# Ledger of designs, part 209: peptides against a protein of PDB entry 4AID

Target 1, 242 residues: chain A of PDB entry 4AID
Amino acid sequence: FDIKRKTIEWGGKTLVLETGRIARQADGAVLATMGETVVLATAVFAKSQKPGQDFFPLTVNYQEKTFAAGKIPGGFFKREGRPSEKETLVSRLIDRPIRPLFVKGFKNEVQVVVTVLQHDLENDPDILGMVAASAALCLSGAPFMGPIGAARVGWVDGAYVLNPTLDEMKESKMDLVVAGTADAVMMVESEIQELSEEIVLGGVNFAHQQMQAVIDAIIDLAEHAAKEPFAFEPEDTDAIKA

## One batch from the design tools (peptide; made by RFdiffusion4, then SolubleMPNN)

Design b2_p29_2_s1 (from b2_p29_2, 14 letters changed)
Fold by OpenDDE base, seed 3:
Structure b2_p29_2_s1 (fold): chain B 242 residues (1-242), chain A 29 residues (1-29)
Amino acid sequence: as target 1 above (242 residues)
Amino acid sequence: MSKIEKELAERKKKEEERKKRMEELKAKK
C-alpha cells in the first residue's frame, strides 16, 4: 500500500491527513485525524455530463456512523435513512465554500461523502470534515480550484481560541466557523453573544490566518498523492451571445 | 504541470510569503 501522510501541529493538537489505505475506488479519499476524532472523506465524480444537465450536480453528505455515535451526545436517535439536523447543517457547511471553486461550466456529477469514524468528545468532526473534504477533492483530479481550509474560533476569557473543545465552547461567547482559500474567506457562520463587531472581524481574520497551515498541508499532500487532473475544457458560453 | 498543479504551486508560494509576513508581525509586537 502506498500510504502518504501529512502531519502538522494545529492549535496545540496533531492534525493528520492520510491517503492510500482505504476507499481506493474513490477518485479522492482522505482519512483525517485530530486528537482522537477521525473522519473519512471521499470524492467521486462522473467522467461525463448527463444529456440535458443544466446545473452543477454537487452532493455533499456528512454522516456520523452509529459506532462513532455511541459516544456522541444525541447519537442514539439515528433512524437509518434520514440525516440528523447536525448532519444536514454540516453537509451545508462543507458544500457552501467548495461549490464556487469548481471550474465554471463543469456539470458532471460530484459526490463528497464525509463519514465520522471516531469521536473523542473534545474535537468536533465538522471542522475536520471540512478539511478532509477539501483534501479529498484536491486528490481526486476533479476541476476543483481548492484547497479550502476551515477553522472554528471561540472567545474565552477575553481571547481568541482556535478550535475550542466542546467543553471550552460552553464558556465561549462566540462560535465562529470560517472557511476559505489561501487568498479569500469563502464562508462565515457565526453565533455571537454581546461581542463588538471589531472582536468578530478579528475572529474572522484569526481563523483565516490559522487555517493557512492546513491549506499548506493539503497542498503538500496533493503534490505527492493527487491523481492526474481530469481533462475538462469548459464550453465557451460567451460565443453563443454574439 | 497541469492547471491545478500551477494553482497549487502559486498558492503555496503566496502562503509562504504570508507566513513570513505573519512571523514579522509577531516579532514586532
Scores: peptide ipSAE 0.009, ipTM 0.370, DockQ to the pose 0.028
Fold by OpenDDE base, seed 4:
Structure b2_p29_2_s1 (fold): chain B 242 residues (1-242), chain A 29 residues (1-29)
Amino acid sequence: as target 1 above (242 residues)
Amino acid sequence: MSKIEKELAERKKKEEERKKRMEELKAKK
């Protein structure tokens, strides 16, 4: 097995990105760990466009499997079949920043699956899932113009906190999730309690700054483990809408 | 230039170097 691993210190925690051990049949697969929270992201893309495909068929599916769900706060025994509200929300959080980063005109089917394998009750799998999905896409050879990073920012005792624990989040006046490239913020989602716009904007900037280490870690992993880029030339047909 | 303006300029320079390195990596593949 050619296992590649990148480890960084991030917000006082060890982030590990690993590829080559699990899901080798996917185009990209990343096992991401922070604390004892573990997620597997897989990226698979079709090597051809379906006849008559008129839109970009990206599907993102975040899953907290039943074996992990028994540890998840508020995770009652999920009946097999329908995504929870959390799974639906996190799937959208992952989709939003990655969708714009595919090469224009690429209409091959892309499936990103993020599976929570372990939950430590401190580190939320959502941010880790966003990072893992970004890494899996960068490894896949798909025409993806990532990586993205992601970060959660709290506001505790008058300071920004990177990726607050679930317990620190109870004391936080902000739940700010940011995703972006090295150059740009792509997505912001926020719940705030009585905070100024200046503090929130400062939180976005803090998140974007702190995610740079994750972006670099994904790049380093991709340099050593990415597949050859899929040969995709957009058909010139989208150039004719002058 | 305040200490903050120097840090922002160094960060911007590191970001540009990272962008350039990523573009060079995409162009070599």
Scores: peptide ipSAE 0.016, ipTM 0.384, DockQ to the pose 0.034
Fold by OpenDDE base, seed 1:
Structure b2_p29_2_s1 (fold): chain B 242 residues (1-242), chain A 29 residues (1-29)
Amino acid sequence: as target 1 above (242 residues)
Amino acid sequence: MSKIEKELAERKKKEEERKKRMEELKAKK
């Protein structure tokens, strides 16, 4: 198997991005690990547009497998068939920053699936899922203008904490999820308790700085493992309707 | 610049050129 792996130290934890072992039938597939939390991201895209396709048909599906969820205290056995509130929320968190980064006029179907395979009860798989989805898209050959990085920032004992554990988050006055490119913040989602705007803005900047190592790791992985870019030239259809 | 960075830069450039052409076409109508 042509297995490519990138390993970095990130927030005092080892982040591993691996491709070539699992889901080789996907356009891109990345196994991402942080601690004992493990996610598989797959990206698949159609090689043609459906007739009459008016919008970009991107679907993002984050899912926690029942065997991973069953280790989570208070994780109700997800009855087969409906995404949990968490799965729905995280699917949107992944979708929001990646959707704008597709080449305008690309209307081929794209499916991103992020599957939590293991959860360590310390490292939340949402950030890891965002990173893995970004990496899988970069490997796929899709006309995606990523990578994105992502980070969670906490505020504990008067300091920023990168990707706080679930236990550190209980003491955190901030749950700040940021996603962005090397150059720009693409998405912010925040829950904040009695913090100044200055601290929050500082948290966004901290997140954006800390995600650069992840962006660089995805780029390095893609240099070695990306498929040939899909030959996509957007039809000048918008130029004809103007 | 890596292979992917070059491709992303080329795609970005093509998209900017496309946007510019579309703006120029809109300004001519």
Scores: peptide ipSAE 0.008, ipTM 0.309, DockQ to the pose 0.553; fails the geometry check
Fold by OpenDDE base, seed 2:
Structure b2_p29_2_s1 (fold): chain B 242 residues (1-242), chain A 29 residues (1-29)
Amino acid sequence: as target 1 above (242 residues)
Amino acid sequence: MSKIEKELAERKKKEEERKKRMEELKAKK
């Protein structure tokens, strides 16, 4: 097995990005670990456009496996077949920052699947899932202009906390999820308890600074393990407005 | 340049263009 691994220290935790062990049938596949939380992201894309395809058919599916769900707080035994509210929300959190990073005019089907394999009850798999999905797309050869990084920021005891644990989040006055590229913030979601706009803006900046190490780790992994880029020439859509 | 190096260079160029567009959007506010 040609297994490539990148390991970094991130917010006082070890982040591991691994490829080449699992899901080799995917265009990109990344096993991501933070603490004892483990996710598998897979990216698959069609090598041709469907006849009559008029929009970009990106699907993102975040899912928590039933064997991991037995440890997840509030993880009722999922009846097989419907995504939970959490799975639906996290699927959208992953979709939002990645969708605008595809090359314009690319209308081949893309499927991203993020599966929670293990949960440590400290590290939320949503942030890890965003990172893993970004990495899987960068490895796939799809015309994706990532990577994105992601971070959660808390406000505990008058300080910013990177990726607070589920217990630290109970004491946090902020749940701020940020995703971005090296150069730009792409998405912000926030739940805030009576904090100043200055603290919130500082939290966005803190998140964007802290995610750079993750972006660099994805780039380093891609340099060693990415597939050849898919040969895609965007149709010159500017020629139809003359 | 490898195909990967070209793609990384095109990514970097598009990121720089996005950064410039974001700076122009901030300067118009």
Scores: peptide ipSAE 0.013, ipTM 0.345, DockQ to the pose 0.082

Design b2_p29_2_s2 (from b2_p29_2, 15 letters changed)
Fold by OpenDDE base, seed 2:
Structure b2_p29_2_s2 (fold): chain B 242 residues (1-242), chain A 29 residues (1-29)
Amino acid sequence: as target 1 above (242 residues)
Amino acid sequence: MSRIEKELEERRKREEERKKRREELIKEK
């Protein structure tokens, strides 16, 4: 098995991105680890467009499997078949920043699946899932203009904290999730308690700065393990306006 | 090079330029 691994120190934690061991039938597959939280992201895309396809059919599915759920806070035995509120929200958090980064006119079916395999009760799988999904898409050969990075920013004791633990988040006056490319912020979600707009904007800038190391790690992994780019030429939509 | 490979290479160049500019700004302090 040709296993490629990238390891970085990120916010005082070890981030590991691994490919080549699991889910080799996917177009891209990444096992991501931060602390003892482990996620598997897979990307699969159709090699042709369906007849009459008029929109981009991207599906993102974040899921926390039952063997991990026995340790997750509030992890009741998920009745088989409906996503939880958390799974629905995190699926949208992953979808929002990646959807705009596909080449315009690409209408082949794309499925991204993020599966939580292990949870350490310190590192939330959502940020790790966003990073893993980005990496899996970059490895897939799909016409994806990624990578994206992601970061959570807290405000604890008058300072920014990168990816606070679930316990540090109880003391945090800010839950700020940011996703972006190397050049641009693509998404911000924020829950804020009594903080100035200046502190929040500073948090967005801090997140975008701190995610660069993750973007670089995904690029380095892709250089060693990406599939050949799928041959796709966007239809010249400017030729239809002439 | 696919359009994606070009965009990844252009991003890498922009990141290397930003890294150099940060290293220059750190030397001026």
Scores: peptide ipSAE 0.014, ipTM 0.376, DockQ to the pose 0.031; fails the geometry check
Fold by OpenDDE base, seed 1:
Structure b2_p29_2_s2 (fold): chain B 242 residues (1-242), chain A 29 residues (1-29)
Amino acid sequence: as target 1 above (242 residues)
Amino acid sequence: MSRIEKELEERRKREEERKKRREELIKEK
């Protein structure tokens, strides 16, 4: 087993990104751990475009499995079937920042699957799932211009809190989820209670600064463990205008 | 160079250029 692992301290918690143990049939696969919350992200992409494919066919599926559900707050025994509201929302949170980072003109099918394997009741698997999906895409060889980082920011006792626990979030006046690259914020989702725009903008900046360590960790993992880049040259659409 | 290595090198170049432009703007003040 060629297992590669990156470990960082992030917001006072240990983040572990691991590849090479499981899901070897995927183009990229990452096991991500924060506290005792564990997610598996897999990325698979088609090596050819379907005939008549006019749009980029990206599918993102976040899932909380029943074996983890016995420890998930509000985790009803999920019948095998329709995604929960949470699973649908988190799938969109992962999709939104990654979709624009694929090379223009790439129209091969891409499937990202994030599976919650364990939940510690403190660390929400959504942020961890975003990070793991980013890492899995970077390892895959797909024409993805990531990585993205992600962070949740709370506002507790007049201060920013990076990735607040589920208990700290009950006292937080802000639930701010940010995703971005090293250079840019790609997505913001926020629920805010009576905070100034200045505090919110400061929270976005704080999130973007704090996610750099995660971006760097994904890069370091990819330098050691990424597959060869898929040979994709976008058709030079500028050469048809001459 | 992997695609990631090229993108990292391009990002590093863009950051170094932004840093140089900031240092030039600080020297003109």
Scores: peptide ipSAE 0.007, ipTM 0.378, DockQ to the pose 0.052
Fold by OpenDDE base, seed 5:
Structure b2_p29_2_s2 (fold): chain B 242 residues (1-242), chain A 29 residues (1-29)
Amino acid sequence: as target 1 above (242 residues)
Amino acid sequence: MSRIEKELEERRKREEERKKRREELIKEK
């Protein structure tokens, strides 16, 4: 196995990004670990566009397998077949920042699947899933203008906390999820309790600064393990409006 | 859209415009 691994310290935790051990049939595949939370992201894209495809067919599926869910509070027997509310929300959370980063005119089918393999009950798999999905896309050769980073920011005892634990989040006045590129914030999702706009904007800036280490880690992994870029020439759609 | 979301969307648009301008400048060389 040609296994490539990047390890960084991030918010006082070890983040590991690994490729080449599992899901080698995907265009990109990343095993991401933070604490004892483990996710697998896979990216697969079609090598041709379907005739008459009018929109970009991106599908993002986040899933928490029942064996990982057996430790999750409220993990009742997920009957195989319907996403939970959490799985639906996290799938959208991953989709939102990645969708605009594909090259304009690319309409080949893209499927991103994030699977929670293990949950430690401290580190939420959503942020880790966003990072893993970004890394898997960067390795795939798809015309994706990432990477994205992601971070959760809490506000505990008058300070910003990067990726608070589920227990620290009970004391937090802010649940702020940010995703972005090196250059720009792409998405913000926030639940806020009686905080000033200044503190929230400071939290977005803090998240964007702290995610740079993750972006750099994905770039370093891609330099060593990315597939050749898929040769995509956008059709000159400007020639038909004359 | 909160005021924060609107400001972030305006920052994103300015960054997309800068990217497009860089791509245009690379095509002219």
Scores: peptide ipSAE 0.015, ipTM 0.433, DockQ to the pose 0.050
Fold by OpenDDE base, seed 3:
Structure b2_p29_2_s2 (fold): chain B 242 residues (1-242), chain A 29 residues (1-29)
Amino acid sequence: as target 1 above (242 residues)
Amino acid sequence: MSRIEKELEERRKREEERKKRREELIKEK
């Protein structure tokens, strides 16, 4: 198997991005690991637009498998059918920053699936899932203007903490999730307890600074393992107004 | 090099420049 791997130190933890072992039938597939938390992201896109398609049909599905969920606090053995509240929220967290980065006029179906394979009870798979989804899209050949990075920032003992553990988050006065490109913040989601706007803005800047190493890691992986870009020319919408 | 590969290379260069400027700013303090 032609396996490509990128490893970085990130917030005092080893982040591993791997491709070429699993889900080879996808356009892009990335196995991401941080600590003992493991996620698989897959990206698949249609090679043609459906007749009458008027909107961009992007679907993002984050899912925790029953064998991983059996270790997660509150992870009931899911009966087949409905995403949990967590899965719905994390699917939206992944969707929000990636949706604007597709080439305008691209209306082919895109499906991103993030599957939690293992959970260590310390490292939340949501941030890892965002990173893995970004990497899978960059490998796919889809007209995606990524990568994005993502980071969680806590505020513990008067300092910023990058990707706090689930235990450190109990003491944190901030839960700040940031996603962005190298150049721009694309998404902020925050829960804050009695902190100044200056500390929060400093947290967004800290997150955007710390995610650059992840963006660089995805770029390096894509340089060695990306598929050829899908030939897509946006319809010149200005030619229909004449 | 595809359009994506060029944009990724340009972004990497901008990030390396930003990283160097930050390391310089930390050494001047």
Scores: peptide ipSAE 0.007, ipTM 0.394, DockQ to the pose 0.027

Design b2_p29_2_s3 (from b2_p29_2, 14 letters changed)
Fold by OpenDDE base, seed 5:
Structure b2_p29_2_s3 (fold): chain B 242 residues (1-242), chain A 29 residues (1-29)
Amino acid sequence: as target 1 above (242 residues)
Amino acid sequence: MSRIERELEERRRREEERRKRMEELKKEK
């Protein structure tokens, strides 16, 4: 197996990004670990556009399967075949920042699947899933102008906390999820209790600063393990409508 | 869409417009 691995310390936790062991049939595949939470992200894209395709057919599916859910509070009611409310929300959370980063005119089918393999009950797999999806896309050769990083920011005891544990989040006055590139914030999702706009804006800046180490880790992994870029030339017909 | 999300989208739009203008200025040289 040609296994490539990047390891960084991130928010006082070890983040591991690994490729080449699992899902080798995908265009990109990343096993990501933070604490004892483990996710597999896979990216697959079609090598041709369907005739008459008028929109970009990106599908993002986040899944917390029942074997990981045996430890997840409320996991006992997952009816096989319907995504939970959490799985639906996290799928959208991953989709939002990545969708605008594909090259304009690219209308080949893209499927991103994030599967939670293990959950430690401390580290929420949503942020890890966003990072893993970004890494899998960067390795795939798809015309994706990533990477993105992602971070959760809490506000505990009058300070910002990077990727608070599920227990620390009970004491947090803020649940702020941010995703972005090296240069720009792409997405903000926030639940706030009695905090000033200044503290929240400071939290966005803190998140964007802290995710740079993850972006750099994805770039370093891609330099060693990315597939050749897919040769995509946008047809001139979409350039005439701008 | 939060107020903060709108402000960030407006910043991104201004940066994209700045990038387009910079690409146009590079074609005129």
Scores: peptide ipSAE 0.021, ipTM 0.451, DockQ to the pose 0.054
Fold by OpenDDE base, seed 4:
Order: sequence, then structure tokens, then C-alpha cells
Structure b2_p29_2_s3 (fold): chain B 242 residues (1-242), chain A 29 residues (1-29)
Amino acid sequence: as target 1 above (242 residues)
Amino acid sequence: MSRIERELEERRRREEERRKRMEELKKEK
């Protein structure tokens, strides 16, 4: 197996992005690890548009499988077949920043699946899932203008904390999830306890700065392991409105 | 609009302008 791996130190933790070992039938597949939390992201896209397709059919599914759920806080009550509230929220967190980055006019079906394989009880798989999904899309050859990075920022003891542990988050006055490209912030979600707009804005800037190392790691992985870009010419639909 | 919303909007605008420039540069090559 031709396994490509990128490893970086990120927020005092080792982030590993790996491709080529599993899910080789996908257009892109990335195994991402932070601490002992492990996620598999797969990207699959149709090579043709469906007849009558009028919108971009992107589906993002984040899943914490029942085999991992025995190690996930609150995992004991997953009814088979219905997404949890967390799975629904994280699927949206991944969808929001990636959807605008597809080439305009691309209406082929795209499916991104993020599966939590292992949870260490310290590192939340949501941020790792966002990073892995970005990497899988960059490897796929889909007309995706990524990568995106992602980061969680906490506010603990009067300082910003990059990707706080689940225990550090209990003491945090901020849960700030940021996703963006190298150049801009695409998405912010925040839960804030009595913090100034200045601190929150500083947190967004901190997140965007800290995610650059992840973006660079995805680029480096893609340079060594990406598939050939899918040849897509957008139909000149702008020529019919003149 | 909060200060945060305005700065996020300005960032999104700058990215969209950069994306357009990159699409133009790809058409010239």
C-alpha cells in the first residue's frame, strides 16, 4: 500500500493525516488522528450530473459509530439509524464552510462521510472531522477550492486555548469553533459566557492563525497523494442571461 | 451588526474577491 502521512504538532498535540491504507475505493480518504481520537473521512463524487439536477447535491454525514460510542460520553443511548443531536450539528459544522468552496455550476453529487473510529475522551472528534473532511476533499480530485482548516478556541484563566480538552472546556468561558481557508474565515459558531466582543474577535483571529499549520499540512499531503483534478467545465449559464 | 459580524463580512468579501482573481488567473493560463 502506498501510504502517505503528514504529521504536525498542533496546539501541543500531534495531528496525523494519513491516506492510502483504508477506504481506497473513495475518491478521497483520510485517516486523521489527534491524541488517541481517530476519524475516517471519505469523499465521493459522481462523475456526471443527474438529469434535471437544479442544485448542488452535497451531503455531509458525521457519524459516531456504536463501536466507538462505548468510549464516547453519552454514547450509550444511540438508537441505531437516527443521527444524534451532536452528529446532526457536527455534520452542519462541516457542511457550512466547504459548500461555498465548490466551483460554481458543479452539480454532481458529492458525499462526505466522517466516521469516528476511536475517542480518547480528551480530544473532541468534531474539529478532527472538519480537518479530515477538508483533506479528503483535497485528495479526491473534486472541484473543491479548499483546503479549509478548523480550530476550537477556549478561554481559560484569561487566555486563549487551542482545541481545549473536554475537561478544559468545562472551565472555559468560550466554545468558539472557527473554520476558514488560508485567507478568510468561512464559519464561526460560538457559545460564550459573559465575554467582550473584543475577546471573541481575538479568539476568531487566534483560531484563523492557528489553523494555518493544518491548511499547510493538507496542502503538503495533497501535493503527494491527490488524484488528478476532475476535468469540469462549468456550462456557461451566464451566456443565456445576456 | 456587531463588530464581529462586520469583520466576518469583510473577510468573506475579501475571499470572494480573491477567488474571482484566482479564477481569472486560471483562465489566462
Scores: peptide ipSAE 0.021, ipTM 0.472, DockQ to the pose 0.046; fails the geometry check
Fold by OpenDDE base, seed 2:
Structure b2_p29_2_s3 (fold): chain B 242 residues (1-242), chain A 29 residues (1-29)
Amino acid sequence: as target 1 above (242 residues)
Amino acid sequence: MSRIERELEERRRREEERRKRMEELKKEK
């Protein structure tokens, strides 16, 4: 097995990105760990477009397996079948920043699956899932103009906190999720309690600065483990409809 | 710049050049 691993210190926690051990049949696969929270992201893409495909068929599926859910407070035995509200929301949080980064005119089917394998009850698997999905896409050879980083920012005791624990979040006046590239913020989602716009904007900037180490870690992993880029030339279809 | 950063930058540059060329072609019509 050719196992590649990147390890960084991120917000006072060890982030590990690993590839080559699990899901080798996927185009990209990353096992990501922060604390004792563990997620598997897989990316698969079709090598041809379906006849008559008119839109970009990207599907993102975030899922928490029943054996991980048995430790999550309020984790009812999820009957096999319908995504929970959390799984639906996190799937959208991953989809939003990655969708615009695919090459325009690429209409091959892309499936991203993020599976929570372990949960430590401190580190939320949503941010870790966003990072892992980004890394899996960068490894896949798909025409994805990533990586994205992601970060959660809290406001505790008058300071920004990077990726607060679930317990620190109870004391936080801000739940700010940011995703972006090295150059740009792509997505902001925020829940705020009695904070100024200045503190919120400062939180977005803090998140974008702190995610650079993750972006660099994904790039370093992909230099050592990425598949050859899929040969895709977008047809000049915009020149034919004028 | 990593190999990937360079490939991403080259792709972004090609898309931006293509966008600029299309914007120029739209200003000439």
Scores: peptide ipSAE 0.020, ipTM 0.444, DockQ to the pose 0.529
Fold by OpenDDE base, seed 3:
Structure b2_p29_2_s3 (fold): chain B 242 residues (1-242), chain A 29 residues (1-29)
Amino acid sequence: as target 1 above (242 residues)
Amino acid sequence: MSRIERELEERRRREEERRKRMEELKKEK
């Protein structure tokens, strides 16, 4: 087993990113842990484009397994079937910041699967899933211009809180999810109650600052465990219009 | 070091330099 692991302290919690133990058949695979919440992200990409493929076929699937769902608030025995509303929402939260970061003209099929393996009832697996998906793509050799980081920011007792627990979020006047690269914010989702625009903008800046440690951790893991880059040359689309 | 390792190290270095500059700008205010 060639197991590579990165561990950091992040918002007063231990974040662990691990590769090489499980899902070795994927192009990239990362086991991510924060507290006792555990997710597996896998990235797989096709080595050729399908004939007649006109759009970039990225699919992101976030899933909460039934054995983890017994510890997830509102997790009833999901029949094998349609994704829950939460799974659909989190799949979109992961898709939005990563989709623009693929090299223009890449139209090979890409599948990202994030699976919740364990939930501690304190740490929401959505942010952890975003981080794990970013790491799995960086390890895969796909033409992905990541990594991205992600963070949730709360506003509790007149202060910013990084990745508030589910209990701290009940007292929070802000639910702010931010994703970005080292250089840019790529996505903001916010639910805000009676806060000034200054506090919200300060929250985005706080999130982007705090996610740098995660970006650095993904880079360090990729330096030790990434596959060789897939040889992709974008077709010169300007030569076909002449 | 692979091509990837070098490109990732250069990105990390540029970000560490940017972070230091942002911390300096916060101390001057």
Scores: peptide ipSAE 0.040, ipTM 0.569, DockQ to the pose 0.032

